# Peptides against a protein of PDB entry 5Z08: the designs that were tried, part 288

Target 1, 168 residues: chain A of PDB entry 5Z08
Amino acid sequence: RQKDEWAKKTSSLMKQLDWFIGEHLGAMLAAEELGGPVVGELMEIDPDDLSAGFNAHGKLKKATSQPDLDRRQRRIDDIWGPQDEQGQAHKRKRGADEALAASAEMRDLIEQLMNKLVEAGGDNSATYVEIPRESAAARFLVRSKVAMFHPNDARRLRLVDFGRDLDD
Target 2, 222 residues: chain B of PDB entry 5Z08
Amino acid sequence: GLPRLIDAIEEASKIPAKRRQTPIKPTIEKLTTHLYTHGASPDSLLRLADLLTLRNHLDQASLAAITRNLYPSSTVSDEVVLRFIGALGHGQLKPTLALQALFLRWLVMVYHLLENPGVLGQVYGVLFDLLDTAAIRPQLCHLLALVTRRKHVRPFRIQAILTLSRQTGGDPNLTGLLRVFKNYYPEIIVGDATKGRASAFKHPDPQWRQHLDEIQQRRSEA

## One batch from the design tools (peptide; made by RFdiffusion4, then SolubleMPNN)

Design b2_p26_7_s3 (from b2_p26_7, 12 letters changed)
Fold by OpenDDE base, seed 1:
Structure b2_p26_7_s3 (fold): chain B 168 residues (1-168), chain C 222 residues (1-222), chain A 26 residues (1-26)
Amino acid sequence: as target 1 above (168 residues)
Amino acid sequence: as target 2 above (222 residues)
Amino acid sequence: MPVVFSPEDQLRLMIEEISELIRKAL
């Protein structure tokens, strides 16, 4: 009975986590990957606003005219095409796609980290996940104090073992 | 009354100081005087928590003055507590670290008036993960010393404090928190980290406490 | 409810709670 209640609660929380990643975190992660603000500096990023790109200071670009577009921002603007109606629609779609991709990356990374922790059976050396790159997702998990890099290898990430008890 | 003063400050907080038609300082002084004399009701306390924690155009001196006079006339709700906890840490939308330290000090001083002290235990991780922020660490460790229960003393947190203690050269507040952890698990191997000077986590302001007690006493007689 | 916590804090609270429940269920 109690195990079943815990399993049900776990499933509910995992759904809430999935919702949080998809509805809130994904757009912010995508913004960070695109050279925007670090996650949490701008709490409400509409995926549609990702289409405007970010200036060298990580602020949403308003209209076209500022000449001091950093090379990265020019690439973003070039990737996003002209600000015609079709260009804006393509930009909005791409912003949504980037948010979805970032959400998927975060979900997958969390799942891998949790699975490795369970599989390791208390062996900390076996808890590391190999990450292909330092993504916004990986950085966010570390900033959140949810994950830690291996001291000697920034490509290895592990989940913090929150569940471990001293009575174990 | 207090609600009207809060109304005026809320409206002024929406406007940059340079664009205000009237100086807000006299209204802040009236507010702080009222708070000192009568304290804040739960409803007023929530409104003031929003003014203190949300980004607005109030100056830091005014925010600090309100915080220093934020005497509850009654209890402190979970909602008020969560406003202050949510305002902690780094971020462009968050209050200054100096103001956050005042909030943490306030939470310590009103801890016995919380409607549900367990709310702080639910957000324990949020508080704990801010220990690396030197500017708020003294007050944060004091609050954690009050909030910590056996369920919060976990191997990862012990290791985190030990690591941070080494990195800080043995911060006495961290040593104090480790001693609190050791009270729940005497077997915790803390090494030399506990041999150093530890904070005793004494009440931050005895005069403030006395004045709070006087305000609270008047409520019980009414 | 207004999101009282930063995304970092929100994620941490959720993962901490999930991790504790997983351990209890094992």
Scores: peptide ipSAE 0.585, ipTM 0.829, DockQ to the pose 0.706; fails the geometry check
Fold by OpenDDE base, seed 3:
Parts: C-alpha cells; structure tokens; sequence
Structure b2_p26_7_s3 (fold): chain B 168 residues (1-168), chain C 222 residues (1-222), chain A 26 residues (1-26)
C-alpha cells in the first residue's frame, strides 16, 4: 500500500520533470549550445527566437541591426540560411529541432545518471556515466548542483546521491 | 490607505526614475510610515513581496527601506515566503545580494509568524546550495539553523559544509550550522570544523522584534 | 504558477524529491 503510493508519486513527478525539460529547459539549452545566453540568464526563450541567432554578447539579434558578424554569428547565419520566406520557415523549424534535441539529450542524461546510481548499490566509483562531450545539458546539471564531474576526468559525470540517509 | 500607496508605487516602478512626472520618495516615505505604524496585511505583503523581488525601476534605497519596515500585521503566507526564496542567488533578473541578505534577515525575524514553517523545509535544497555565496551566508546559515530537521541532515550536505568550511578557513556561521546538524546526529564526525568559534544565531534586531510584537498585539486586541 | 524558481533550482528540487521517493520505494 505505502509502496504503491510512493510509486504513483514518483511517476507523477517524472512526468512533471519531463514536461519541465520539454516545455522550458530545452529551448534554453539549445540557445546555450548555439552560443546564446547561459541557461537561466533569459527565463523565457521562444524556440522561434532561436532562429534570429545571437550576437557576440549572447543577445538575441534583432532583424534590423547588422552588428559586426563575428565567427560564431556567421556560423549561425550559415546554418540558418537566407532571409527569404522559405529560409525563415527553415530557420523556425531548425530552432524547434534544436530545442527537441536538447530536451532529448537532457532526458537521456538524467536517466543514465539515475540508473547508474541505482545500479551502483552504494559504490560511488560505479556511479559515473561517460559523456561523449561537455554539453549544455551536462554543464547545467553541474551548475544546478545535481551532478558532479570526476575530479580527474571531465568525461565522467555522476548524480549527487540525494536519497542517502545517515540511518541507512 | 495602504492599498492606494502600493498602487502608486507599482505604477511608478514601471517607469524609469528620469521619466517619472513626480518624485516617488514622498510616497515611499508614506508607505514606510504606514508599515511602521500598522504593519502589512497578508494581501499587502504579497504585493510588496512582488515589488521587492521582481525586476523594476525602483531604486535600491527605496527597496531596502520597504524591507526594513516590512512588519506583518498577521501571518506570512507560503506564497510570500516563496517570492523571497525565488529571489535568492545569482542572475540578471534577481535582486542585489545586499537586498537578498535583507530578505533572509526578514525571514529569520518573521519565522514564528509563518502560516506553514514546513514550506521552508520543502525548499531547503535551494537555501543550502547558496552557502557558497559569501554576501548572504551569515543570514542564510541563521535561517537554515531554524529550518533544519532530521530529514535534511544528509551525508552529501555534511560533506558539502565540511568542504566549504575548509575553503573559508572555518566560517563561524558554517560551524554554527554543523552544530545544528550534530544535534540531530551526535555521531557526525565534524573534526576540526567544530573546534572554531561558532555563531550563536541570536536575533538580528531586538528593536525590530519589540516593534513587531507591539504591532501583533494591537491586532489581537482589535 | 509563476515560475518562482530559476531553472537550476527547479530541476534540483525535482531531482531531490524523485531520488528520495525512489529510495523509499526500493
């Protein structure tokens, strides 16, 4: 009975986490990966705004200001194509795709981190997940104090063991 | 009345100081005088919490003056508490660290008036993870000393405080918080981190407490 | 509800609560 209530509550919270990642965090992570602001500096990023690109200061480009095209901005402009209607539609679609990709990466990383923590059975050495690159998702988890890099290997990430009790 | 003063300040907060038709200082002074004399109702506290925590065009001196006079006439709701907790930390949209320290001090001084003290326990992790921010650490440790229960004393938090204590050269506020943890788990080995001077977490403003008690008493008699 | 917390704080609160529930359910 009590275990069933905890399982239901866990399932509900996992759905809320999934929603939070998809509806809020994914666009912000995608913006950071594209050379925009660090997650949390702009609380509301529309995926459509990702298509406008970011200046050297991580600020959203307004359509009218041609500031000096730094190397990152050129890459964004090259990625997002011409300013015609077809190019704008392609830009919007790509912004949505980047937000979806960032959301998926975050979900997968959290799942791997949680699974490794459970599988390790209290062995801290076995809790590390190998990451292919330092992503916006990985950096965000560390900034959030949810995860930690291995002190000698930035490709190894572990979840903080929040559940561990002194009475265990 | 207080609602009309808040209305005027809310409208002024939307406009840069250089573009205001009238100086806001006289209205702030009327507000702070009213708060000092009568306190703030739960509804007024919520509106004032939004003015203090949301980015607007009010100057830091005005925000600090409101915070220093933010006497509750009744209880403090969970919603008001969460506004102040959400305003803590680093970020372009967050209040200054000096103002955050005043918010934490306020929460300490009104802790006994919270409708649900458990709300702070639910957001314990948010508060705890700000301990590395030196500017707010004294008031933060004091609040954590009030909020901490057995369920919050976890191995990872003990390790985090011990690490931060070493990095800070034994901050007395961290030593005080470790002693609170040890009250729940006497077996915690804190080593040399507890040999130093610890903060006693005394009430930060006895005069403010006395004045709050006078405001609270007048409401119970009405 | 107005997003009262930063994304970092929101994520941390959710992960902490989930982790505690998982441990109790095991």
Amino acid sequence: as target 1 above (168 residues)
Amino acid sequence: as target 2 above (222 residues)
Amino acid sequence: MPVVFSPEDQLRLMIEEISELIRKAL
Scores: peptide ipSAE 0.583, ipTM 0.827, DockQ to the pose 0.721
Fold by OpenDDE base, seed 2:
Structure b2_p26_7_s3 (fold): chain B 168 residues (1-168), chain C 222 residues (1-222), chain A 26 residues (1-26)
Amino acid sequence: as target 1 above (168 residues)
Amino acid sequence: as target 2 above (222 residues)
Amino acid sequence: MPVVFSPEDQLRLMIEEISELIRKAL
């Protein structure tokens, strides 16, 4: 009974985590990979905006900060031009694909990190996952203090053992 | 009344100081005087928490003055607590570290008025992970000393404090927090990190406490 | 609900809670 309740709660939290990664975090991670802001500096990134890319200062190129009538007109002309609908649809699709890819990378990395921690059976040396590159996902987990790099090898990442008790 | 003063400050907070038609300072002074005399209701406290924690055009002196006079007339809700906790740490959208230190001090001083003290225990990890931020560490350690329960004392947190204590040359606030951990698990080996001077985590402002008690007593008589 | 926490804090809270539950279920 109690184990079943914990299993149910775990499943619910895993679904919430999956939702959080897919609906919020993926677009922010994709923006960071594209040379945009670090995750958390811009909380609401539309995947469609990722297609605009970032300038040399990490700012969204099409951030219509300037209310200039001429930029609205250009944006309307850029929206309604027949070549621009296909171009905008392709750009929006590319931004969505980048956010999906970033979400998938984060999900896979978290799963690997959790599995390695369980499999290690208390051996800290066996808890490391090898990462192919320093991704936005890997950096984010370290900044979040959820994971740690190996002190001598930045290609090895481990999950923080939050569950370990002193009575264990 | 207090709601009208908050309305005026909320509207002024949307406008850069150089573009305001009227100076906001007199309204801030009226607000702080009202708060000092009567305290803030739960509803007013939430609105003030938003003004203090969200990025706006209010000057740091005004924000600090409001925080120093933020006497609850009643209880402090979970929502108010979470506004202040969410405002902690580094980021362009977050308040200054000086203001965050005032928020943490405030949470220490009103801890006994929380509707649910357990809410701080639920966000314990958020607080704990800010210990590397030197500017807020004294108040943060004091708050953690109040919030810590047996369930929070974990091997990874012990190791994190020990590592940070070595890196800081034995910060007395970290030593104080380690002693709190040791009260739950006497067997914790803390080495030389506990031999140093520890903070006693005394009430940060006895005069503020006395004035809060006077405001709270008026509520019980009404 | 407006996400009161940064993405970093939100993720950490979720992972910490999941990790504790997994350990209790084993």
Scores: peptide ipSAE 0.583, ipTM 0.826, DockQ to the pose 0.687
Fold by OpenDDE base, seed 5:
Structure b2_p26_7_s3 (fold): chain B 168 residues (1-168), chain C 222 residues (1-222), chain A 26 residues (1-26)
Amino acid sequence: as target 1 above (168 residues)
Amino acid sequence: as target 2 above (222 residues)
Amino acid sequence: MPVVFSPEDQLRLMIEEISELIRKAL
């Protein structure tokens, strides 16, 4: 009975987390990935505002010349292309697609981190998830003090073990 | 009355100081005088919490003056508490760290008037993760010392305090908080971190406490 | 409800609570 109540509460909270990621966090993560403001500096990024441009303090960091940045810059330039109604509609759609992609990345990363923590059975060395890149999602988890990078390898991320008891 | 003073300040808070037709300072002085004499009702506290925590065009001196005179005439609701907690930390939309320190000090001084003291325990993680912010650490540790229960004393938090204590050269407020943790789990190995000077977390303003008690007594007689 | 907390604080509170519940359910 009590275990079932905890499982139900966990499921409810997971749904709330999923909603929070999708409805609020995804757009902010997408903005950060695109070289916009850090998550939380602009609390109300409407996905539509992703299309309207970041103001002078949210300077898109000039993409340092890494070739993969050039593809994203082209996507940004395509998102920031001609101000005709069709261009604005394509921009809004691309902004929404980037927000969805960022939400999916965050969900997947949290799931992997939680699964690895459970599977490790208390072995901290086994709790690390390998990340393909330092993403806005990974940086956000570290800034939120939910996750930590491996001290010697920035490609390895682990969840903070909040559930560990002193009686364990 | 107090509601009309709050109305005038709310309206003025929407307008940049250079564009105001009338100086706000006389209205702030009337508000602070009223608060000092009568305190604030729960409804007035919520409105004042919004003025203090939301980004507006009020000057820092006015916000600090309101906070220093924020005597509850009754209880403090969860909603008021959460407004102040939500205003803590770093960010362009958040109040200054100096004002945040005053909010934390206020929460310590009114802790016994909270409708639900457990609300602070629910947001314990938010408070705890701000311990690295030196400007608010003294008041934050004092509040955490009041709020901490056995359920909050976790291995990751013990390690975080120990690490931060080493990094700060043994901040006496962190040492004080670690002693609170050890009271719940005497078996916690804190090493030399507890041998140093610890804060006693005494009431930050005895005169403010006395004046609060006088305001609260008038309510019980009415 | 007005979002009282920063996104970082909100996420942390949710993950902390979920993690505690998962451990209790195991």
Scores: peptide ipSAE 0.584, ipTM 0.826, DockQ to the pose 0.723

Design b2_p26_7_s4 (from b2_p26_7, 10 letters changed)
Fold by OpenDDE base, seed 1:
Structure b2_p26_7_s4 (fold): chain B 168 residues (1-168), chain C 222 residues (1-222), chain A 26 residues (1-26)
Amino acid sequence: as target 1 above (168 residues)
Amino acid sequence: as target 2 above (222 residues)
Amino acid sequence: MPVEFSPEDVLRLMIEEISENIRKAL
């Protein structure tokens, strides 16, 4: 009975987390991956704004044709074509796709971290997830003090044990 | 007595003002005078809550006058609270937003007289979802500030307040509510929205409070 | 001091609560 209540509560919280990732965090993570502001510096990033890209200072580029666009930004501009209505629609779609991809990466990473925590049964050494890259998602989890890198291996990430680590 | 006055108003409330044989205003004045002098018993309070929250033919001025004089002589039951909560929001059968704001103000002022303050915590979500309604937001934030416990401070609600605070240009009542949330989670970083002026959620009407205390004291001596 | 909820704070609070619930369910 009590376990079922905790399971239901956990499920509800996971849905809330999924919502937060999808509705808020995904766009910010995508912006960071695209060379935009670090997550949290810009509280609201419209997926549509992701389509405009970011300058070297992490500011939204206005659609001005400035030549000194970093190679990544040129590729973005080349992919987005001329600023016609079709080009803007394609830009918005890609921004949305990047936000969705970032959301999916974050969800998957959190799920893996949670699963390892459950599987380890209290053995902190067994709680590490191997990450393929230092993503915006991984960095965000660490900045959030939710996850920690392995001291000797930055490709290994574990969830912080809030039951022990908060008392220390 | 108060029950007879309520009976007369209940009957009059069923009939459009143009079809009433007698003006209701003198009866409303007698009711409000009685309420001011003696307060309302739990039973009378429930009946008055129904008159205030259910769609009837009473005019807005009369409803507002009753609400402004709705001094409990005793406790406030869960049923009375739920009548007022059920009357909140948008809908053709719901009271006006102006009257809803008076109900929320009333709930704030009588919060210490609730038989079960936990009842408001049970309907916390319903109250919280109404924060976008500008007309009731000041009183709603004040009520939520009283009701909020750690269990209500959830990340999605934090984000919802932050988003709404940005959308409203930093409503001081929302900032005040965020400060209440921070009391439960000191680590809560509320963005630039909290650099603004926050409401202190002071008692809405000190004179009303004093008069309520006088009514409540008479009950303890009887 | 202004209370600022960062996305980091939101995520931390969510994961903390989830982790606590998982531990209580185990």
Scores: peptide ipSAE 0.274, ipTM 0.486, DockQ to the pose 0.250; fails the geometry check
Fold by OpenDDE base, seed 3:
Structure b2_p26_7_s4 (fold): chain B 168 residues (1-168), chain C 222 residues (1-222), chain A 26 residues (1-26)
Amino acid sequence: as target 1 above (168 residues)
Amino acid sequence: as target 2 above (222 residues)
Amino acid sequence: MPVEFSPEDVLRLMIEEISENIRKAL
């Protein structure tokens, strides 16, 4: 009976987390991956703003500013295509797709981290997830103090055990 | 009596105004006068809630007049509350946003007469998701301020209000709701966008409250 | 000091609550 109530509460909280990732965090993560501001520096990023691209300083490009020919900017311009109506529609779609991809990466990473925590049964050495790259999602989890890298291997990430680490 | 007036209005509500044999306005005036004098029993409240929330051929002025005179003579059941909550939001079958705002105002004014105030806590998510609807936001924030408990104050809802507050240029009602949240979590910063004047969520109509109290007192003496 | 809820703070609070509930359910 009590265990069933906790399971229902956990399921509800997971749905809320999924909503937060999809509706708020995904666009900010996508902006960071595209060379925009670090997550939290700009609290409101419209997926449409992702289509404008970012300058070398992580600021949103205004439509009238000549793109500084930085390598990231070329990639953004190549990604977002010509300024015609068809190009603008393609840009908006791609910004939405990048936000969705960033949301999916964050969800998958959190799920893997949670699963490893459950499987490890209290063995901290068994709680590490192998990550293929240092992503905006991985960096955000570390900055949030919810995850930590292995001290000797930046490809290994684990969830912080809030129950134990607060007693130390 | 009140049941016969409701019967006549229910039958008239099925027929377009242009096809009615008799004007409905005199019957609406009799109903509103009766409601003002005696209030509505739980059974009458349920029937009136159906008339107000279901799509029918009654005009908006008549629906608004009934809502403004919807004094409970007793308690308000969960079923009546759920009729009004189910009528909120966007859709072709929903009441107008102006009428929804009157329903939310009514729920605020009768909150102390609910048989089970916990019913609003169960539908908290449904109410919260409507905060983006500007036309009902003032009354919705007031209702949420009454309903909010510690279990409803979640990090994602804090963030959602902060985001919406920035998007709206610091709506005082959202700032007021954030202050209610801060009572449960003192560590919540109302950011710069929320430095504005917060709503105090005062009673919407002191005269309506006084008249409701007079109706409720007559029941306790009977 | 009043702490503005950053996205980092929101995520931390959510994950902390989830982790606590998982521990209580096991």
Scores: peptide ipSAE 0.258, ipTM 0.455, DockQ to the pose 0.237
Fold by OpenDDE base, seed 4:
Structure b2_p26_7_s4 (fold): chain B 168 residues (1-168), chain C 222 residues (1-222), chain A 26 residues (1-26)
Amino acid sequence: as target 1 above (168 residues)
Amino acid sequence: as target 2 above (222 residues)
Amino acid sequence: MPVEFSPEDVLRLMIEEISENIRKAL
């Protein structure tokens, strides 16, 4: 009975987390990944604003047509393509796609972190997830104090065990 | 009686309007008249909730008319509430957003008749996650304003409302909900979102309320 | 002090609560 209540509560909380990631966090993460402000510095990033790009100072760039050779910059530039109505529609779509991608990455990372926590059965050494890169998602989790890097390997991330750290 | 009217409508709801041998409108009118006069028992409410929330061949005008006359003669069960909550959101199998707004309005108007008001608190997350849906937001915020307790006022929900308030240019219903949140946590910095016009969440239909009270009084005298 | 709920604070509280519930369910 209690386990079922906890499972239901966990499921409800996961849905809330998924909503938060999808509706709020994804756009901000995408902005950070696109060279925008760090998550939380600009609380008002509309996914549509992700279509305008960010300058080296994290400020919204005006759509400049400069084809930068970096694939990310090309994706940005392709996101930032011609200022015609079609270009703006493509920009908005790509901004939305980047927000969706960032949301998916964050969801997946959190899921992996939680799964490892469950699988480890209390062995902290087994709780680490290997991250392929320092993503905005990974950085955000660390800044949020919900995850920590392995002390000797910045490619390994674990969820903070809030349950154990309170009893110590 | 009401059960027979519901039976007839249930059967008609299975058949596309173009294939019905008899027009359903006269039966809907009889139903709505009966509901207006006598209200619906808990059993009838459940059956009507199914008709309103499940995909069927009833026209939107008929569904809206039933919803507008859905006076409980007694209490509203958790099951009835959950049928309406389950009907909310986007999806091909879900009722139209216009009808969902009527359901939310109905829940607001019958909130005091719920057998267990706590049931809405249990589905608070489901309701909250629909705040982005503009078409139902006014009624949803009103319902959430009634349902919200301290346990529901979480940092993530505060942030979500703040973000959505910015995105919507300060929807007065969201501002109203934020004010409800602030009542539980006065220390919440709601920024400019609270400076705007807030909805007072007044009863959506005073005449409907009065008529409901008359129906409910007849029950207490019986 | 006015409680500003940063996205970080929001996520932390959510994950903390989830993690606690997971631990209780194990």
Scores: peptide ipSAE 0.267, ipTM 0.458, DockQ to the pose 0.226
Fold by OpenDDE base, seed 5:
Structure b2_p26_7_s4 (fold): chain B 168 residues (1-168), chain C 222 residues (1-222), chain A 26 residues (1-26)
Amino acid sequence: as target 1 above (168 residues)
Amino acid sequence: as target 2 above (222 residues)
Amino acid sequence: MPVEFSPEDVLRLMIEEISENIRKAL
């Protein structure tokens, strides 16, 4: 009975986490991956604003008509198509797609981290997840003090065990 | 007595003002005078809550006057609370936002007289979802500040307050509510964006409080 | 003091609560 109540509560919290990732965090993560501001420096990035891209200083590019020759911006522009109505629609769609991809990456990473924590049965050495790259998602988890890199291997990430750290 | 005054107002509330044979204003004045002097019993509060929250032909000035004099002589039941909560938000059948703000203010002022303070915690989500309604936000934040417990401080609600705070240019009532949230999670670092003035959520009417205390004391002596 | 939660703070609180609940369910 008590275990079932905790399982239900955990499921409810996971749904809330999924909502937070999808509705708020995904766009900010996508912006960071695209060379925008670090998550939290620019709050409430509209997916439509992602389409404008970021300058070399991580600031939102104002839709100024000057073709900034930056290769990354060209890739963004090539990816986001011409400034016509169809191009704006493609830009908006792709901003949404990048936000969705970033959201999925964050969800998958959190799920893997949590699963490893459960599987490890208290062995901290077994709690590490191998990450294919240092993503905005991974960096965000570390900045949040939710995860830690392995001291000798930046490809290994573990969830912080808040229960042990509170009792110690 | 109070029940007879309520009966007369209930009957008049069913009839459009232009079709009433007698002016209702003298009866409203008698009711408000009675409420100011003696307060309302739980049964009378329920009947008055229905008059205030249900669509009828009473004018807004009369409804506001009743609400401003709605002193409980005893406790406030869950049913009375739920009538006022059910009247909140947008809709053609709902009271005006100005009247809803008075209801929320009333709930703040009588919070200590609720038979079950937990009833507001059960409808916390309904209250929280109304924070976007600017006209009721000050009183709503004050009520939420009283009602909030650790179980209500959820990440999606934290984010929603932050979002709304940015969109409103840092409403001091939202900042005040977020401060209440932080009290349950002191480990949460308050970022710079809250550099705004926070509301202290002081009692909205000290004179009303004093008069309520006088009415409540008479009950304990009887 | 004005209170603002960063996205990092929000995520930390969520993960902490989930982790606590998982431990209590085990």
Scores: peptide ipSAE 0.272, ipTM 0.484, DockQ to the pose 0.254; fails the geometry check

